# Designs tried in a protein design run: peptides against a protein of PDB entry 2FGR. Part 90

Target 1, 331 residues: chain A of PDB entry 2FGR
Amino acid sequence: SSVTLFGIVDTNVAYVNKDAAGDSRYGLGTSGASTSRLGLRGTEDLGGGLKAGFWLEGEIFGDDGNASGFNFKRRSTVSLSGNFGEVRLGRDLVPTSQKLTSYDLFSATGIGPFMGFRNWAAGQGADDNGIRANNLISYYTPNFGGFNAGFGYAFDEKQTIGTADSVGRYIGGYVAYDNGPLSASLGLAQQKTAVGGLATDRDEITLGASYNFGVAKLSGLLQQTKFKRDIGGDIKTNSYMLGASAPVGGVGEVKLQYALYDQKAIDSKAHQITLGYVHNLSKRTALYGNLAFLKNKDASTLGLQAKGVYAGGVQAGESQTGVQVGIRHAF

## One batch from the design tools (peptide; made by RFdiffusion4, then SolubleMPNN)

Design b2_p14_4_s2 (from b2_p14_4, 8 letters changed)
Fold by OpenDDE base, seed 4:
Structure b2_p14_4_s2 (fold): chain B 331 residues (1-331), chain A 14 residues (1-14)
Amino acid sequence: as target 1 above (331 residues)
Amino acid sequence: EQEAANAALTAAAA
């Protein structure tokens, strides 16, 4: 059996020009380029091409030293893998998020990421952003000539919120084609939750694609999220993303990403544009900077996710500018 | 391996 300790410490100075009161916020934030983490993982060769594995990973908050505690909520899995692929048991990224967030050039973190994987409806479930699930069984196929897939089911364990039962039940999966410079994926998921104490299904469909031209990479996402409520009508959001990245001078990377969030329930749009730069000081250490602009229209109140500084909303129809400058270190 | 795994994790998280 092998055991590897690994992690990332990513800490930044962050600024946003508006909070919910219209005031600026600034300070030391976390996870601007990559989510800060500490993990343990290992494998055991069982012979015959079969392997056992474990993975324990938690988030690190460099700004406060994990004052709220440390846990393995990022991933806590045991697995079997072989020629059949991989089966995982435990909390993890759900298959849909694991695959479809890979098209986000900002690594699903900081002020620049695609924010489509969100709780759009004040869902009361713990994971109503569609990113992770408790009590998850997942299966990932091998890659067969580019084709691959992942499937997952999470048990609700009879969790209730208000009158809603089956809270936390997840079923979903993706199909993908990954070959050379091309990646394309389609994901479908349903999660049971509650809104206002009433049963709600969070349905998600996501299409992603990327192509690496060598000199630059293009990436895109199309997503629809629906919180289907028995009472009050559906809360639907259509999210779109297009991004490009390019290497700079052999030691840097520039990223530009645009996203549109069409929030149908409030007939309001938000536009996000982010410019990012990463400068590698070594193979393990990088400096980075992000500049993001979020324009809310009409009743939209979205805020940039400057984790550790301010991740709340803004006033309806207000625009927010965010900056992060930080250090990422991997070990 | 650890750096490659962290890079892969950074790339998988990216």
Scores: peptide ipSAE 0.009, ipTM 0.511, DockQ to the pose 0.053
Fold by OpenDDE base, seed 2:
Structure b2_p14_4_s2 (fold): chain B 331 residues (1-331), chain A 14 residues (1-14)
Amino acid sequence: as target 1 above (331 residues)
Amino acid sequence: EQEAANAALTAAAA
């Protein structure tokens, strides 16, 4: 058996030109290129191609030293794996987010990522962004000539909010084709939650694809999220992303990504464009810079996610510009 | 190991 200690420390200087009051914010932020983390993992060979595994991972906040405490809320799983694939028990990424966020060229972190995996409806569940779940059982297939899939179910354990009695239940999965330069995936999920104390279904469909041309990579996402409320009608958001990345000088990578968030319940759109650069100083250490522009239209109030500095919204119809410059170190 | 770390970086960024 082996136990591995691993992690990432990613810390940056960040700036946004507007907060909810219209004022600028700046300071030391975290997780601009990759989410900072500390983890332990290990495997045991049980013979016959069967392995047991564990994974414990929590977020690190380098700017304040984890002032709010440390936990293993990123992942806390035990698993069995073999020729049949992998079964996981415990809190983890739900299968849909695990697969479909892989098409985000900004790695679902910092000011540049695709923000479609979000609580669009003031859902009262703990994980209404559709990223992770408690009490999760997951299964991942092997890759069969490019074809692969993942499935998950999370127990609600009779969690109630208002009149909702199944809060936290998740069911979902994806099918994918991953072969050489091509990746394509379709994900479907439903979470039970509450909005205004009333039972609500969070339905999600996501299509992702990427192609690596060697000289550049293209990536795209199409997503629809619906909060189906018992009263008040659906809260629907259509999210779109298109991005490109290219290697620079053998040690760098440039990234450009556009996203559109069409928020149907408020008849309002937001446009996000981000330019990023990563410079590898070694296999484990990189410098990076991100420049993001977010344009809200009409009643839209979305903000860039400058974690540790400002991650709130802006005034309706306002634009926000963000910058991050930082160091990422992996161990 | 490093490919697993990079795959873990990409999978863990989600």
Scores: peptide ipSAE 0.015, ipTM 0.476, DockQ to the pose 0.050; fails the geometry check
Fold by OpenDDE base, seed 1:
Structure b2_p14_4_s2 (fold): chain B 331 residues (1-331), chain A 14 residues (1-14)
Amino acid sequence: as target 1 above (331 residues)
Amino acid sequence: EQEAANAALTAAAA
């Protein structure tokens, strides 16, 4: 049996040249290379190849010392694992996000990540970004010759918003092939939510792939998110990502990633390009820098996610440039 | 080693 205390403290100086008023924002931000976190985890060998596990993880906000409090909303699971795979009970990443975000070279944090896992429709559910769920049961298969899968179901527990029932229900999963340098996955998910107090289905399909050439890695994502409203037209976004990373001098990594967000409901596109560099001072400590450019076209108002500094939108059709320079420390 | 593995964990925004 083991119990491990673990965490990451990631804090940066961040700048964005435009906010919603067209003014610059700068300051101390968090989670630029990895989400800052504190966690407890452990396993117990139950014999016969069966193990019990637990995982409790919350986000750390180093800039304000968690002034809004601390919780285990990142993950709060108990599990059984063995030759059959792993079953998890509790709040966690939904299987689709857990697998498909792995193709994001910016680890789904800071100003550079793929932003497709988003609440595109002002959904009123707490997890309408498709990343996590409450009341979740998840199952992950073993790897069979490269093939693996994950499935999840989250209970709505009769949560209602306005006239919408079953809010928070999730059903989804992925199938994947992971073999040496190749990874490829297909994910499907549906969440029940509300928009404007009316029942809405958040449907998501995501295809991801990566290949590690040794000297460089290529990664890509194709995603469609559709909020199917009971009343009104669908809110559909097609998101695309292509990225490359390469080791530098044995102690660094350079990353370049492009994303396109085709927001069909407003007939508007946004283009994101990010250059990142990580310099490992040790196995536990790194310096990093990110430079991101986001171009909104037409009615698009997307903003870069400089957490702790500015994560709001910009004026329609405006471009935003962001910079983060920080320290990541793991323990 | 575990700490390095922790640093490599996929992050997601809350």
Scores: peptide ipSAE 0.009, ipTM 0.504, DockQ to the pose 0.048
Fold by OpenDDE base, seed 3:
Structure b2_p14_4_s2 (fold): chain B 331 residues (1-331), chain A 14 residues (1-14)
Amino acid sequence: as target 1 above (331 residues)
Amino acid sequence: EQEAANAALTAAAA
């Protein structure tokens, strides 16, 4: 058996030129290149190709020393694995987010990520962004000639909000082909939630693909998120992403990513473009910089996620520019 | 190994 302590401390100086009042914000932020975290993990060989595992992981907020406390809400799983794949019990990334966020060249963090995995409808559930779930059972297949899959179910445990029952129930999964330079995936999920105290289904479909040309990588996402409400009509968002990355000088990586968020309920679009650079000082330590532009049209109020500085929206139809410069250290 | 594992982890926040 083994137990490994691991983590990442990622802290940055961040700036955004507009908040909800039209004023600039700046300061010390967290998690600009990777989410800061502390974790414990281990495995036990049970013989016959069977292994037991555990994983406990929580987020670190280096700018305030975790003033709001520490927990294992990133992952808290026990697992069995073998030739059949892996079964996990406990809070984790849902299978759809675990697979489909892998196509985001900004690793689903900082001011540059694909923001499609979002609570688009003021859903009242704890995980209405479609990223994680409580009470989750997950299964991941081995890779069979490139083909692989993951499935998950989260129990609602009779959670209610207003008149909505079954809040927190998740069912979803993906199928994928991962072979050499090519990756492609289809994910489907439904989560039960509430909007305005009324039962709502969060339906999600996501297609992702990437290809590594050696000298550069291309990646793309197509997503539809739909909050299906009994009263008031559906809240639908179509999200699109295209990105490219390339190594620079053997120690760096440059990334460029574009995303479009077509918010159907308000007939409004937002355009995001991000340029990022990572400079590896070692295998464990990197410097990074991100420059992001978010252009809201019409009634759109989206904001860049400068965690620890400003992650709120802007005024309708306003554009926002964000910058992050920071240090990432892994242990 | 530990650093490689850390780098491979999804940075998505809930």
Scores: peptide ipSAE 0.012, ipTM 0.491, DockQ to the pose 0.048; fails the geometry check

Design b2_p14_4_s3 (from b2_p14_4, 7 letters changed)
Fold by OpenDDE base, seed 3:
Structure b2_p14_4_s3 (fold): chain B 331 residues (1-331), chain A 14 residues (1-14)
Amino acid sequence: as target 1 above (331 residues)
Amino acid sequence: SQEAFNEALTALAA
């Protein structure tokens, strides 16, 4: 058996020009290039190609020293793996998120990521962003000639909110083709939640693709998220993303990503464009900078996620500019 | 289509 201690400390200086009051915010933030984390993982060879595994991972907040505490909410799994693939038990990324966020060139982190995996409807469930789930069983296939898939089910454990039952139940999965420079995936998921104390289904469909041309990589996402409410009509968002990245001088990477969030329930769009640069000082240490612009139209109030500084919304129809400059260290 | 999406989700939930 083996046990590995691992982690990332990513801390930045961040600025956003507008908060909900129209004022600027700045300070020391976290997780601008990668989510800061501390974890333990290990494997045991059981023979015959069968392995047991465990993974315990929690988020680190370097700006305040984890003032709100430490937990293993990023991942807390035990697994079996072999020729059949991998089965995981415990809180983790749901299969749809795990696969489809891989097309986000900003790694679902900082001020630049694709923000489609979001609670668009003031859902009252703990994980209504569609990223992780409690009480999760997941299965991931091997890669067969490029084809692979993942499936997951999370138990609701009879959790209720208001009149809504089955809160927290997740069912979802993806199919993918990953071969050489090409990756393409389709994900489908449904999560039971509540909005205003009433039963709501969070339905999600996501298509992702990327192609690595060597000199540059292109990546794209198409997503629809629908909160299907019993009363008040559906809250639907169509999200689109297109990004490009390229290596720079053998030690750096430049990234450019555009996203559009068409929020149908409020008939309002938001446009996000982010430029990022990572400079590798070593295999473990990097400097980075992100510059993001978020343009809200009409009733849209989206804000950039400058974690540790400001991650709230802005006034309706306002634009927001964000900057992060930081250090990432992996161990 | 929205119908295809609903059908796919229904199939997953079944």
Scores: peptide ipSAE 0.000, ipTM 0.389, DockQ to the pose 0.013
Fold by OpenDDE base, seed 2:
Structure b2_p14_4_s3 (fold): chain B 331 residues (1-331), chain A 14 residues (1-14)
Amino acid sequence: as target 1 above (331 residues)
Amino acid sequence: SQEAFNEALTALAA
């Protein structure tokens, strides 16, 4: 058996030019290039190709020393794996987010990531962004000539909000083809939640693809999220992303990513453009900088996610510019 | 508890 202590400390200086009041915010933030984390994991060889595993991981907030405490809400799983793949029990990324966020060149963190995995409808469930779930059982296949898949189910455990009686139930999965420079995936998920105390289904479909040309990588996402409400009509968002990355000078990487969020319920769009650079000082330590521009149209109020500084919205129709400069260290 | 975790972390660093 083995046990590994691991983590990332990612801390930055961040600036956004507008908050909800139209004022600038700046300070020390966290998780600009990768989410800061502390974890324990291990495996035990049970013989015959079977392994047991555990994974416990929580978020670290370097700016305040985890003033709100530490937990294992990022992942808390026990697993069995072998030639059949892997079965996991416990809170984790849901299979759809685990696979489809891999196409985000900004690693689903900081001010530059694809923000489609979001609670678009003021859902009252704890994980209505479609990223993680409590009480999750998941299964991941091996890679068979490029083809692979993942499936998950989360128990609601009769959680109620208002008249909604199955809050937190998740069912979803993906199919993928990963072979050499090519990756492509299709994900489907449904999460039960509540909006305004009424039962609501969060339906999600996501298509992702990437290709590594050696000199550059292209990546894309297409997503539809729909909060299906019994009263008030559906809240639908179509999200699109296209990004490119390229190595620079053997030690750096430049990234450019565009995203469009077409928020149908308010007939409003938001455009996000992010330029990022990572400079590897070593295998474990990097400097990075991100520059993001978010343009809200009409009634859109989206804000960049400068965690630890400002992650709220802006006034309707306002644009926001964000900057992060930081250090990432992995151990 | 958070305290128990902090103690465990301290013990590991030690």
Scores: peptide ipSAE 0.000, ipTM 0.330, DockQ to the pose 0.059
Fold by OpenDDE base, seed 5:
Structure b2_p14_4_s3 (fold): chain B 331 residues (1-331), chain A 14 residues (1-14)
Amino acid sequence: as target 1 above (331 residues)
Amino acid sequence: SQEAFNEALTALAA
């Protein structure tokens, strides 16, 4: 058996020029390039090609030392794996997010990431962003000549909010082709939640693809989220992302990513463009800088996610500029 | 298409 302690401490100086009041915010933030984390993982060989595993991972907030506490809400799984693939029990990334967020060149972190995996509808469930789930059983296939898949089901355990009686139930999965420079995936998910105390289905479809040309990588996402409400109509968002990254001088990486969020319920769009640079000082330590611009149109109030500094919205139709400069250290 | 999506979701929920 093995046990590995691992983690990332990513802390930055961040600035956004507008908050909800139109004022600037600045300070020390977290998780600008990668989510800061502390984890334990291990495996046990059970013989015959069967392995047991565990994974415990929580978020670290370097700016305040986890003043609000520490938990393993990032992942807390036990697993069995073998030639059949892997079965996981416990809170984790849902299969759809686990696979489809991999196409985000900003690693679903900081001010530059694809923000499609979001609670678009003031959903009252704990994980209405479609990223993780409690009470999750997941299965991941092996890779068969590039083809792979993942499936998951999360129990609602009769959680109720208002008249909604299945809050937290998740069913979803993806199919993918990962071979050499090419990756492509399709994910489908439905999560039961509540909006305004009424049962709501969060339906999600995501298509992702990337191609590594060696000199550069292109990546894209197409996503639709739909909160199906019994009253008030559906809340639908179409999200699009296109990004490119390229190595620089063998020690750096430049990233450029554009995203469009077409928020149908409010007939409003938001445009996000982010330029990022990572400079590797070592295999474990990097400096980074991100510059993001978010343009809200009409009734859109989206804000950049400068975690630890400001991650709220802005006034309708306002644009926001964000900057992060930080250090990432992995151990 | 939107219809294809809805169909796929229906199949998943089923």
Scores: peptide ipSAE 0.000, ipTM 0.407, DockQ to the pose 0.013
Fold by OpenDDE base, seed 4:
Structure b2_p14_4_s3 (fold): chain B 331 residues (1-331), chain A 14 residues (1-14)
Amino acid sequence: as target 1 above (331 residues)
Amino acid sequence: SQEAFNEALTALAA
């Protein structure tokens, strides 16, 4: 058996030129290159190819020392694994997000990530961004000649909001092909939630692919998220992402990523473009900088997610520029 | 077209 303590402390100076009032925000933020975390994990060999595992991981907020407390909301799983794959019990990334966010060159954090995994409809569920779930059972297959899959189900435990029942129920999965430089995946998920106190289904379909050319990597995502409401019509967003990364000088990495969020319910688009650079000082320590531009059209109010500084929206049709410069340290 | 693509995605999600 083993127990490993691990973590990342990622803290930055961040700036956005506009908040909801049109004012700039700046300060010390967190998780600009990777989500800051503290975790414990371990495995036990049970013999016969069977292993038990545990994983406990919580987010670290270096700017305030976790003033709001520490928890294991990132992951809190126990698992069994073997030739059959892995079964996990506990809060975790849902299978769809676990796989499909892997195509995000900005690691699903900071001001540059693909923001498609979002609560697009003011859903009242805690995890209406489709990223994680409570009460989750997950199964992941082994890789069979490149082919792999993951499935998950989260119990609602009779959670209600307004007249909505089954809130928090998740069902979803992905199929993928991962072989050498190529990765491609299809994910499907449904979550039960509430909007305005009424039952709503959050349906999600995501296609992802990447190819590593050695000198550069290309990655893409295509996603449709639909909040199906009984009253008021569906809230649909089509999200697109294309990104490229390349090593620089053996110690650096440059990233460029574009995303388009076509918000059908408000007939409005948002365009995001982010340039990032990571400079590795060591295997564990890096400096990084991100520069993001978000252009909202029409009624769109999306904001860049400068965690710890400003992660709210902007005025309709306003553009936002964000900068993060920080240190990432892994242990 | 983008519309055709969106329709295809919608069909897959149905």
Scores: peptide ipSAE 0.000, ipTM 0.369, DockQ to the pose 0.011

